Peptides against a protein of PDB entry 3V4O. Designs and how they scored, part 9

Target 1, 234 residues: chain A of PDB entry 3V4O
Amino acid sequence: DQPLAKDKVALLIGNMNYREHPKLKAPLVDVYELTNLLRQLDFKVVSLLDLTEYEMRNAVDEFLLLLDKGVYGLLYYAGHGYENFGNSFMVPVDAPNPYRSENCLCVQNILKLMQEKETGLNVFLLDMCRKRNDYDDTIPILDALKVTANIVFGYATCQGAEAFEIQHSGLANGIFMKFLKDRLLEDKKITVLLDEVAEDMGKCHLTKGKQALEIRSSLSEKRALTDPIQGTEY

## One batch from the design tools (peptide; aimed at target 1 M128 E165)

Design b1_p11_2_s3 (made by RFdiffusion4, then SolubleMPNN; from b1_p11_2, 7 letters changed)
Fold by OpenDDE base, seed 3:
Structure b1_p11_2_s3 (fold): chain B 234 residues (1-234), chain A 11 residues (1-11)
Amino acid sequence: as target 1 above (234 residues)
Amino acid sequence: MEKLQSYDPKL
């Protein structure tokens, strides 16, 4: 009995051209490739590049407005980031140096808001570093998360570790997206799919001992990105 | 030729 999505909505953010931090290259290609793949999966995709704090917050707000009961929500982020006390922070391109939590977007806060929408599935794909930001001593007090058993985190790297991009011949691809794109269209439970991506990434000699995919999930149903949308001919 | 670039802003 295959689960159905009421709708499928994705927000993809790639930040590269930072004002006060090193520029990145891979997010451009990664967002583009992921956009094309998710559209093939009938996601409504909003893809944005180089967002300021104001623009990022607005994008998230608009994304949340598209979520409702049974909707599949996917948030992808590629850029600078950090993790403090289990909270993931996405860094806007206009963030100061150093940045703090008030300059950034907390992923767990977004998750809380997604849960309020009673979504069918919440997927976070975070292609950023997960190192601690020593310049931010804020311990966010988050609202208690609901037990919805519909949450999947795909971290491009392990806690406290870095994420990398590979640059060659003028093109750059994030390590995470390099392997994710090969399997994203597979009709598999999303956690199983990501597990296979993790195995593929583990074979990369460039990032052995440096970057490994981490899957954190509470997903009690066999939900896949390929799940058909309710009311369609699929 | 492959080049690795970290996403670490190196604060």
Scores: peptide ipSAE 0.450, ipTM 0.899, DockQ to the pose 0.757
OpenDDE base, seeds 1, 2, 4, 5: peptide ipSAE 0.421, 0.430, 0.439, 0.435; ipTM 0.889, 0.893, 0.885, 0.896

Design b1_p11_2_s4 (made by RFdiffusion4, then SolubleMPNN; from b1_p11_2, 5 letters changed)
Fold by OpenDDE base, seed 3:
Structure b1_p11_2_s4 (fold): chain B 234 residues (1-234), chain A 11 residues (1-11)
Amino acid sequence: as target 1 above (234 residues)
Amino acid sequence: ELKLQSYDPEL
């Protein structure tokens, strides 16, 4: 029985040109490539680069407005980030040095809001470091998450570890996206797809022992990014 | 040339 999406919406954010932190290169190419792939999958894609805190918060708010019952929501982020106490924080380009939670966007808060929309699928692809930020001692009190069994996290790296980009011949690609793009169009359950990406990534000698894909999911149905949209000819 | 760049701002 083929699951159906009411709609498919994606927000892609790539932050590179930080004001107070080292600049990155890969997010530009990664966002571009992912945009093209998701559009082939009939996602409505909003792709944004180098967002300030204000712009990021607005983008997330607008993204949430497009979500509704049965809608597939996908959030991709590439840039600086950190993880404290299991909470993932995306860092805007205008974040101070050092940054704290009040300067950043908490992914788990976004998930909470997505659950309120009764989405059909919530996918987070986080291409950022997951090291602890010692300058932030805040323990956020998050609202309790619902048991919706429709959540998938694809972390570019393991908890406490770093994510990397490869720069070659003037081009830069994140390690995560390098392997994700080869399989993203496959008609497979999203967790199975990511598992295969993890295996491919594990063969990369450059990042062995440094970066490994982590999948965290509560997905009780065979949901795929290729799932057709309800009411369409697909 | 091949370069590996960390997303860690501390690097």
Scores: peptide ipSAE 0.414, ipTM 0.872, DockQ to the pose 0.672
OpenDDE base, seeds 1, 2, 4, 5: peptide ipSAE 0.363, 0.393, 0.404, 0.407; ipTM 0.862, 0.879, 0.870, 0.885

Design b1_p11_3 (made by RFdiffusion4)
Pose (drawn by RFdiffusion4):
Structure b1_p11_3 (pose): chain A 234 residues (1-234), chain P 11 residues (1-11)
Amino acid sequence: as target 1 above (234 residues)
Amino acid sequence: ENLQSRFSELK
């Protein structure tokens, strides 16, 4: 009755040095911090910075190869992003200005590929803005996803809104990680854990009225990032 | 402290 994971795998990407878009600073320290915390939780973690589109597609293919039945899969992205018609896109460092969906990675397509591997848990922590891209002409018409009841999204901000880091950030985490880092080791269902992070973030004066954590979850089973890996000793 | 957006500032 203790939920178990076949394995725990994570892909973390922080993009900062954009060629044609404002540069960011905090993704480096955000990625460094989550890497350490997830390693403490026995995840196998691949952590990468300043990825071009080509490198981002390769990184996700490698991550998909590590996924199999019952595996917990987690993707964290910190950098520029946008959301059109409910679909979230991650923007690589080589994105032109303006850019369209073909220059970017669609998170929903990644989730579809993860479900094909029959993972036991799918977690997306998207630490990026979610405003429309006016230059993105295209439409989704993506296939409906299977009902796997094991998907959790922790968006650093609401749809049509911005996610933030501290100006001239230096050593400071961005807003989402500032609060996520204090809770991530808790032995609680990931949905509940993210809800406590949403409450902590609500006390932050800098972001009132402009950034709020959004949790979207269909996870029915009580799964946590602290769940033991099957066949190891707990 | 001030905020910096992770918005792309499209032109």

Design b1_p11_3_s1 (made by RFdiffusion4, then SolubleMPNN; from b1_p11_3, 5 letters changed)
Fold by OpenDDE base, seed 2:
Structure b1_p11_3_s1 (fold): chain B 234 residues (1-234), chain A 11 residues (1-11)
Amino acid sequence: as target 1 above (234 residues)
Amino acid sequence: MKLQSYDPELK
């Protein structure tokens, strides 16, 4: 029994040209490569670079409008970020230094809103640091999540750790995307796919002991990014 | 090859 998606929608955000923080390079290439791969998987992909807080919030709002019952939703983010008390925060390019939660977008809040859409699958690929932001002392009170059993988090690094990019001959790729792109088109349950990516990434001598993929999932069905869209023939 | 951290280097 092949799982079906009502539709497949992805929002890809790559922030690199920060005003008050170090510039990054990999998000440009990573977003581009992921865009091409997801389109091969028949995702409707919106790819955006260097978003301000206002633009990021608008992009997320528009993304949510495309979600509905049974729709596969994928959010990819590459850029600066932090994690406080289990909550992941994506940092806009116009964020102050230091920034606080009010300047950033909380991923868990987005997840809640996605759940309200009764999506078929919620995938978050977060290519950012997960270090504690000591300048943000706010403890967010999040609404309780529903038990939807359709959630997959792919963290580019471990809790409290940093994510990295590799620069070679003027080009840059994030460590996460370097290995993800080799397996993304495989017809496998998304958690199995990410587990294989984690093993590949673990063999990289440059990031051993520095960066490791973490998979957090509540996925009760064999959902894959390759799942066909209902009512379509391929 | 050079490894670059995504560390925001907060001030």
Scores: peptide ipSAE 0.485, ipTM 0.922, DockQ to the pose 0.798
OpenDDE base, seeds 1, 3, 4, 5: peptide ipSAE 0.437, 0.453, 0.471, 0.471; ipTM 0.905, 0.910, 0.916, 0.917

Design b1_p11_3_s2 (made by RFdiffusion4, then SolubleMPNN; from b1_p11_3, 5 letters changed)
Fold by OpenDDE base, seed 3:
Structure b1_p11_3_s2 (fold): chain B 234 residues (1-234), chain A 11 residues (1-11)
Amino acid sequence: as target 1 above (234 residues)
Amino acid sequence: MELQSYDPELK
């Protein structure tokens, strides 16, 4: 009995051209490739690059408006970021150096808002560093999350660790996307799919001991990105 | 191939 999605919506953000931080390269290609893959999976995809804080907040707000009961929501972010006290922060391109939580978008706050929409699935793919930001001493007081058992986090790296991109001629991916793109179209439970990506990444000699995929999930149903949309002829 | 970190290099 395959689960059905009421709809499938994705917001992809790739930040590269930071004003006060090192520029990145891979997010451009990563967002492009992920966009094409998710569209093949019948996701409604909004892909944005180099967003200011204002633009990022607006993009998230618009994304949330597209969510509703039973909708699959996927948020992908590639760029600078940090993690403090288990909270993930995405950094806009106009963030100061150093930045604080007030300059950034908290992923867990977005999750809380997604839960209020009674979504069928919430997937976060975060291709950013997870090192602590010592310049931010804020301890956010977050609203309690609901027990919805429909949450999947794919972290490009381990807690406290860095994420990397490959620098070479031609189109270069971040390490996470390099392996994710090879399996994303597979008809598998999303956690199983990510687990296989983790194994593939683990075989990469370049990142051994430096970067490893972490999956954090509460997913009680066999939900896949390939799940058909309700009311369609899939 | 060479890896480039996503480290923001905070100051």
Scores: peptide ipSAE 0.498, ipTM 0.922, DockQ to the pose 0.851
OpenDDE base, seeds 1, 2, 4, 5: peptide ipSAE 0.496, 0.491, 0.494, 0.476; ipTM 0.922, 0.923, 0.922, 0.919

Design b1_p11_3_s3 (made by RFdiffusion4, then SolubleMPNN; from b1_p11_3, 5 letters changed)
Fold by OpenDDE base, seed 2:
Structure b1_p11_3_s3 (fold): chain B 234 residues (1-234), chain A 11 residues (1-11)
Amino acid sequence: as target 1 above (234 residues)
Amino acid sequence: MELQSFDPELK
């Protein structure tokens, strides 16, 4: 039997024009390209650029309101970020330098809230650095997660490592998106798809030894981004 | 081709 989604909703955030941190280029094109691809997959896509903390929190809240039982939820983020004690933090454009967890959005907290919606699939694609933020000494206390077996993390880089963008002929793409976009439309289990992306990325001589895709998943069903929406004729 | 890190370069 073909797995079905009640609906498919994606929130894409690309932060580039930081006030107190280095500006980035790739998120602009990456968000655009991913938006087009996900729409081809019949995702309802909200794409936002250069969000302040307030705007990011509101965007996440609105995203969560669109989630419900059986809905596929996908969160993509490209920008500055860090990882402390296994928790991923997305950095708003108005974050101070240095920033702390209170200035940022914790991905794992978002996951917890998504689980409460009884989603059919939770996909996180995080195109950001995963280095420790030594200026943040906060040890987060997170609520226990449910065992939903429908979670997929695609980290653009390894724990403690950096993510990169590549500029060619005036255009910049994140290394992650450069390879993800070539396979995203394939009808494959999402973890299999990402594994193939990881292999493609591994062949890039520019990022060998610098950036590698990490897949963290607990996905007990053969869920794909290509899965049809319940009640929709194609 | 040029690589640019997403490093926030914290101060």
Scores: peptide ipSAE 0.433, ipTM 0.910, DockQ to the pose 0.781
OpenDDE base, seeds 1, 3, 4, 5: peptide ipSAE 0.417, 0.419, 0.428, 0.419; ipTM 0.900, 0.903, 0.906, 0.906

Design b1_p11_3_s4 (made by RFdiffusion4, then SolubleMPNN; from b1_p11_3, 5 letters changed; failed a check: a repeat of another design)
Amino acid sequence: MELQSYSPELK

Design b1_p11_4 (made by RFdiffusion4)
Pose (drawn by RFdiffusion4):
Structure b1_p11_4 (pose): chain A 234 residues (1-234), chain P 11 residues (1-11)
Amino acid sequence: as target 1 above (234 residues)
Amino acid sequence: EELQSRYSELK
């Protein structure tokens, strides 16, 4: 009755040195912090910075190869992003200005590939803005996803809104990770854990009225990032 | 402290 994971795998990407878009600072320290915390939770973690579109697609293919039945899969992205018609896109460092969906990675397409591997848990922590891209002409018409009841999204901000880091950030985490880092080791269902992070973030004066954590979850089973890996000793 | 957006500032 203790939920178990076949394995725990994560892909972390922080993009900062954009060629044609404002540069960011905090993704480096955000990625460094989450890597350490997830390693403490026995995840196998690939952590990468400043990825071009080509490198992002390769990183996600490698991550998909590590996924199999019952595996917990987690993707964390810190950098520029946007959301059109409910679909979230991650923007690589080589994105032109303006850019369209073909220059970017669609997170929903990644979730579809993860479900094909029959993972036991799918977690997306998207630490990026979610405003429309006016230059993105295209429409989704993506296939409906299977009902796997094991998907959790932890968006650093609401749809049509911005996610933030501290100006001239130096050593400071961005807003989402500032609060996520204090809770991530808790032995609680990931949905509940993210809800506590949403409450902590609500006390932050800098972001009132402009950034709020959004949890979207269909996870029915009580799964946590601290769940033991099957066949190891707990 | 001030905020910096992770918005792309499209042109």

Design b1_p11_4_s1 (made by RFdiffusion4, then SolubleMPNN; from b1_p11_4, 4 letters changed)
Fold by OpenDDE base, seed 4:
Structure b1_p11_4_s1 (fold): chain B 234 residues (1-234), chain A 11 residues (1-11)
Amino acid sequence: as target 1 above (234 residues)
Amino acid sequence: MELQSYSPELK
């Protein structure tokens, strides 16, 4: 049977012009292309670039207000990031050097809040590094997550590893988006779709042995980004 | 081609 979404909402954040860190290029085109694709999938998409900590927190708050029971929520982030103790931290453009968890947004905290909304599906696509930040010795105390079986993480790289973009004179996708965009519209369970992206990405000679897609999921239903919105006819 | 890491060098 075809799963249905009450609604589909996505927040896309691309941070490039960091004040105290190296500037990036790919998030611009990555957010743009992903926006167009998700809108073709009837997602309500909010796309934002170069957000400060304050702006990022506000964007997440507004995103959460759009979530409700049965709603599909998708969060995409491209930019600098790190991972400490299994917690993923997105780095705002105004983060200091060095930055700590108090300067960043914790993805797992966002997930907790999404679970409270009783969403139908929670998808996180994190195009950032997952290396340990030695300058941050804080151990975040997070509330235990509920067992909702509707969570999918698509990490652009493996735990403790780096994610990359190709630097040249022109604009180009990050490695993750380069392959994700070719399959995103496929009518497949989201974990199956990401698995295929992982195989495609694994063939990239530039990042072989350096970057590999990691899928972390607890998804008990055959949910796809192509799932129709309840009460609508196409 | 050069690769840019999404993990900056921290001071």
Scores: peptide ipSAE 0.454, ipTM 0.907, DockQ to the pose 0.839
OpenDDE base, seeds 1, 2, 3, 5: peptide ipSAE 0.449, 0.417, 0.424, 0.450; ipTM 0.905, 0.897, 0.897, 0.906

Design b1_p11_4_s2 (made by RFdiffusion4, then SolubleMPNN; from b1_p11_4, 4 letters changed)
Fold by OpenDDE base, seed 2:
Structure b1_p11_4_s2 (fold): chain B 234 residues (1-234), chain A 11 residues (1-11)
Amino acid sequence: as target 1 above (234 residues)
Amino acid sequence: EKLQSFDPELK
């Protein structure tokens, strides 16, 4: 019995030209490559670069409007970020230095809103650091999540660790995307796919002991990014 | 090949 998606929608955000933080290079190419791959998988993809806080919040709002019952939602983020008390925060390009949670977008809050849409699958691919932000002493009180069993987190790195990009001949790619792109089109359960990416990434001599993919999932169905859209023929 | 951290280098 082949799982079906009502629709497939992805929001890709790559922040690199920060005003008050170090510039990044990889998000440009990584967003582009992921966009091309997801479109081959019949995702409706919105790709945005260098978003301010206002623009990021608007982009997320618009993304949520495209979600509905049975829709596959994928959020990819590449840029600066941090993790406090199990909550992931994406940093807009106009964030101050230092920034606090009020300046950033909390991924778990987005997840809650996605759950309210009764999505068929929620995938988060977070290519950012997961280090504690000591300048943010706020302890967020998040609303309880529903038990939807359709959640997949692909963290580019381990909790408390950094994510890296590799630069070669003027070009740069995130370590995560370097390996993800080779397997993304495979017709496999998304958690299995990411597990294989994790193994490939683990063979990279440059990031051994520095960066490792972490998969966090509650996925009770064999859902794949290759799942066909209901009512369509391919 | 060079590695560049996504560290925000907070001040």
Scores: peptide ipSAE 0.489, ipTM 0.925, DockQ to the pose 0.807
OpenDDE base, seeds 1, 3, 4, 5: peptide ipSAE 0.453, 0.459, 0.463, 0.449; ipTM 0.912, 0.916, 0.918, 0.913

Design b1_p11_4_s3 (made by RFdiffusion4, then SolubleMPNN; from b1_p11_4, 4 letters changed)
Fold by OpenDDE base, seed 3:
Structure b1_p11_4_s3 (fold): chain B 234 residues (1-234), chain A 11 residues (1-11)
Amino acid sequence: as target 1 above (234 residues)
Amino acid sequence: EKLQSYDPELK
């Protein structure tokens, strides 16, 4: 019994040219590579770079409009970020230094909205640091999540840890994407796929003790990024 | 090869 997706939609955001924070390089290449791979998987992909807070919020809103019952939704983010009290925050390029939660986009809030769309699968790939922002003492009160059993988080790093990019001769690739791209097209349950990526990353001597993939999931069905779209011929 | 952290270096 092959699971089917009503549609497959992905929003990819890569923030690099921050106004008040260190500039990054890897998001450019990583977003590009992931875009090509997801398109091979028949995802409808919107890829955006260097978004302000206003632009990021609009992009998320537009992304949500493309979601509906049974649709596979994938959100990828590469850039600066932080995690406070289990909540992940993506940092726009125009964020102040220091920034607070009100300046950023909360991933868990996006998840809540995705659940309301009754999506078939919600995948978050967060290529950012997960260190606490000590300049933001706000305790977020988030809306309760539904029990949908279709959620997968792929964190590029562990809680409280940093994510890295490898720079070589002016080029840069994120550690997470370096290993993810080798397996993304495999026809496997998404959690199994990410687990294999985690093992591959674990063999990298450069990031041992510094960065490790964390998978957080509640996925009751064998959903894969390779799942066919309803009404399509293959 | 150099590793670059995504740390925002908050002030």
Scores: peptide ipSAE 0.541, ipTM 0.932, DockQ to the pose 0.801
OpenDDE base, seeds 1, 2, 4, 5: peptide ipSAE 0.517, 0.521, 0.539, 0.517; ipTM 0.928, 0.930, 0.933, 0.930

Design b1_p11_4_s4 (made by RFdiffusion4, then SolubleMPNN; from b1_p11_4, 4 letters changed)
Fold by OpenDDE base, seed 4:
Structure b1_p11_4_s4 (fold): chain B 234 residues (1-234), chain A 11 residues (1-11)
Amino acid sequence: as target 1 above (234 residues)
Amino acid sequence: EKLQSYSPELK
């Protein structure tokens, strides 16, 4: 039968104008286009650009306040990032060079907090690199996750690999969003949708062998971003 | 076309 969401809330973060790192361009366009698409899906969307560590932590806190039992939560991040020991770290624009985990936001910590809200669905779309940061030798000790079977990760690239944008005179999407935006409105289970995006992205000659979408999920129900909100009529 | 990595060079 048709799954229902208690509500649908998304936080979109695009970091471009880094103080101590190379500036990016695509997150501006990517956040904008994704915002429009998610709003068409009746998501309540908060979109933010160029956040400091303090601002990012506050944004996540506010996002969590909007989550509750049965709510669909979606976190999208585009910017610099890294992955150490299976933990994904989003890099704020004021991060030092080199940065460490204490300067960044750990996605898995956010997931833990989302689980405590008893959400109906937790989706992470991470458009960032997943290379190890050799300058961060800390091993984070994270609380164990619950078995909620409602988690979907869409990584723009594979473990240990890089994510890219195309730099030219004009504005363009990052590689991940270039293909995601064409399928996001489809009424399909989110993992199926992302699988199709992965195939489309795999045809990109520029990033063949360099960047590939990775789907990591524990989703026991046929949940889609198009699922209607409980108590509403469509 | 030029690709820009989302992994910066660290010092």
Scores: peptide ipSAE 0.485, ipTM 0.916, DockQ to the pose 0.853
OpenDDE base, seeds 1, 2, 3, 5: peptide ipSAE 0.475, 0.448, 0.469, 0.480; ipTM 0.913, 0.908, 0.911, 0.915

Design b1_p11_5 (made by RFdiffusion4)
Pose (drawn by RFdiffusion4):
Structure b1_p11_5 (pose): chain A 234 residues (1-234), chain P 11 residues (1-11)
Amino acid sequence: as target 1 above (234 residues)
Amino acid sequence: EELQSRDSQLV
C-alpha cells in the first residue's frame, strides 16, 4: 500500500543567454538547487543550461528513453516561455525575434510521448511566463490525451501572466524555486506539496497581483517524489 | 528588490 516508483527520472533545463530576447540570470541557481534536492530524493537527474532548439529536442529524447512502465518522470524548465490556446511552449536560446511554435518545444507533445511509455507519474514544473505569442499564427488541434490519472503540472504562474526572478538576481532563486525549495523534500503527495508552496508564495509581497502558482492535477493515487524505488530497501 | 519577467518581450 506504499506507492512505489519503478525508477525516478528528471530532466532540468535552465535557459538564460538568449540571443534575441532578454537574458535571464536565476535559471542557473534554480536548476542547481532542484538538481540537489531531486538527487537527495534518489532521482536520476540530467541538468542542462542554455539550450538551443536542437539541444532541447535532443535532451527530451534522451529523457524519454529513460522512461518506462511505472517510472516517475519529471521535467523542470526555467526560462522564456509562452502559452497559446492552452498549450505551453518552451523557448530555446536561439529563438529568432519574432518566433513561432515551430521554433519552440510544446510541453503537451512531451506529455503525450511520456504517456506512451506508461510512466507511473508525470510532473511538469514550468517556471516561465504564460502570455500569448501574437506572432504564433498556428493552431493546435492535438489529439486528446489518454486518461492516465497521473499528471501534475506546477506552473510558476497563471495563464496569461508572468513568472519572475529578482532583478539583477545574483545569488537569489527566482520566485517559484524560492518557495519550492523549502517544501520539496516533504513526504506528501506532490499535489498537496505544491498546494503548500502556492500558499507560501501568496505571502510574497513582490509578486502579489502578478504571479501565483497554478496547480493542475489529475493524479488520483497518492504519489510523492519521496516514494521509494521498487526493489530497493526502505 | 525589483522583478524581472521571464517574458520574451517580443517586437

Design b1_p11_5_s1 (made by RFdiffusion4, then SolubleMPNN; from b1_p11_5, 5 letters changed)
Fold by OpenDDE base, seed 4:
Structure b1_p11_5_s1 (fold): chain B 234 residues (1-234), chain A 11 residues (1-11)
Amino acid sequence: as target 1 above (234 residues)
Amino acid sequence: MELQSFDPKLS
């Protein structure tokens, strides 16, 4: 049986030019490449760069407005980030130094809101570090998630580890996107696709023992990014 | 090739 999406919507955020933190380079190219690929998959893609906290929250709000029952939602983030107590935090470019959770966007909160929309699929691709923020010991009180069995997390790195970009001759790409882009268009269950990306990444000598893709999923259906949109014929 | 960490450098 071929799964169908009511619609497919993606929000891509790349933060590079931080005001109080080291600048990055890879998110620019990574967001661009991913945008083109997702559009080939008939995603409605909103791509944004260098967002302040206010802008990021607005972007997420607008993204959520596009979600509805059966819609595929994909959130990609490339930039600084951290993970405390299993919660992923995306760091806006205007975040203070040091920053706390109140200055950042919690991915799990976004997931909760996506579940309320009764989406058909929720995919998070997080190209950021997952080290603990020692300057914030606050334990977020999150609402319990529903059992929707339609959630996929692709972490560019392991818990407690760092994500890296490769710079060569003025070009910079994240390790994650370097390998993801080669398989993203494949007609495979998204978890299977990411598993293959993980194996490809594992062959990179530069990040061996330093960065590895982590897949965390609760996906009971064979959902793929290539799934057709309901009511459309190709 | 050079590697650059996405570490936010919290300090």
Scores: peptide ipSAE 0.299, ipTM 0.817, DockQ to the pose 0.814
OpenDDE base, seeds 1, 2, 3, 5: peptide ipSAE 0.294, 0.296, 0.297, 0.282; ipTM 0.813, 0.815, 0.816, 0.806

Design b1_p11_5_s2 (made by RFdiffusion4, then SolubleMPNN; from b1_p11_5, 6 letters changed)
Fold by OpenDDE base, seed 4:
Structure b1_p11_5_s2 (fold): chain B 234 residues (1-234), chain A 11 residues (1-11)
Amino acid sequence: as target 1 above (234 residues)
Amino acid sequence: MELQSYSPELS
């Protein structure tokens, strides 16, 4: 009854050097460390930094081309972001100030497209804020999602809340990745793994009451990032 | 330590 992945593909995006917004630091390290970890889990990993809107859309398109029936797809994003009406928006580095949804990439739209590929697992790790963007009053009309029971969202913060990085003279992980990296290689159902990360993160005094991991999932199978790829033996 | 929010001030 061991779940199998037809393949495992991950797209990691870290946006830091924004043109019209404050620059960030942690996404560089976070993407790097997550890349190494996911490769140890036999993921095919595409890692990209500082993407414009055009580049981000292209990256997502290329990512989707790698997905197919039974494939595990993982999207990680670290950077500026917002959430309006339950929709998560990743902000490209060339986004204007203020930005609107038309300038950003909607995660739920990506999920919709992933579902069309009949993936075996869809994991979103979103290290971004989830505050409402008051400068964008557009109500997105999204296609209805299928009932695939293979979706996991790991939000770095709660709805309406902010995600943070610790500003040092040097480089350091964001709060989310700081704790995620310690457990990512564990052979556990992904929701269980994230739950443990949430508990670890809850011990961080710097973000207590300010940032907490939220897990939103519809996962009916015991899928883990450690699941073997079909046709391979280890 | 200082925290940097992943939500910029918009104008």
Scores: peptide ipSAE 0.444, ipTM 0.906, DockQ to the pose 0.836
OpenDDE base, seeds 1, 2, 3, 5: peptide ipSAE 0.443, 0.411, 0.421, 0.433; ipTM 0.906, 0.897, 0.898, 0.903

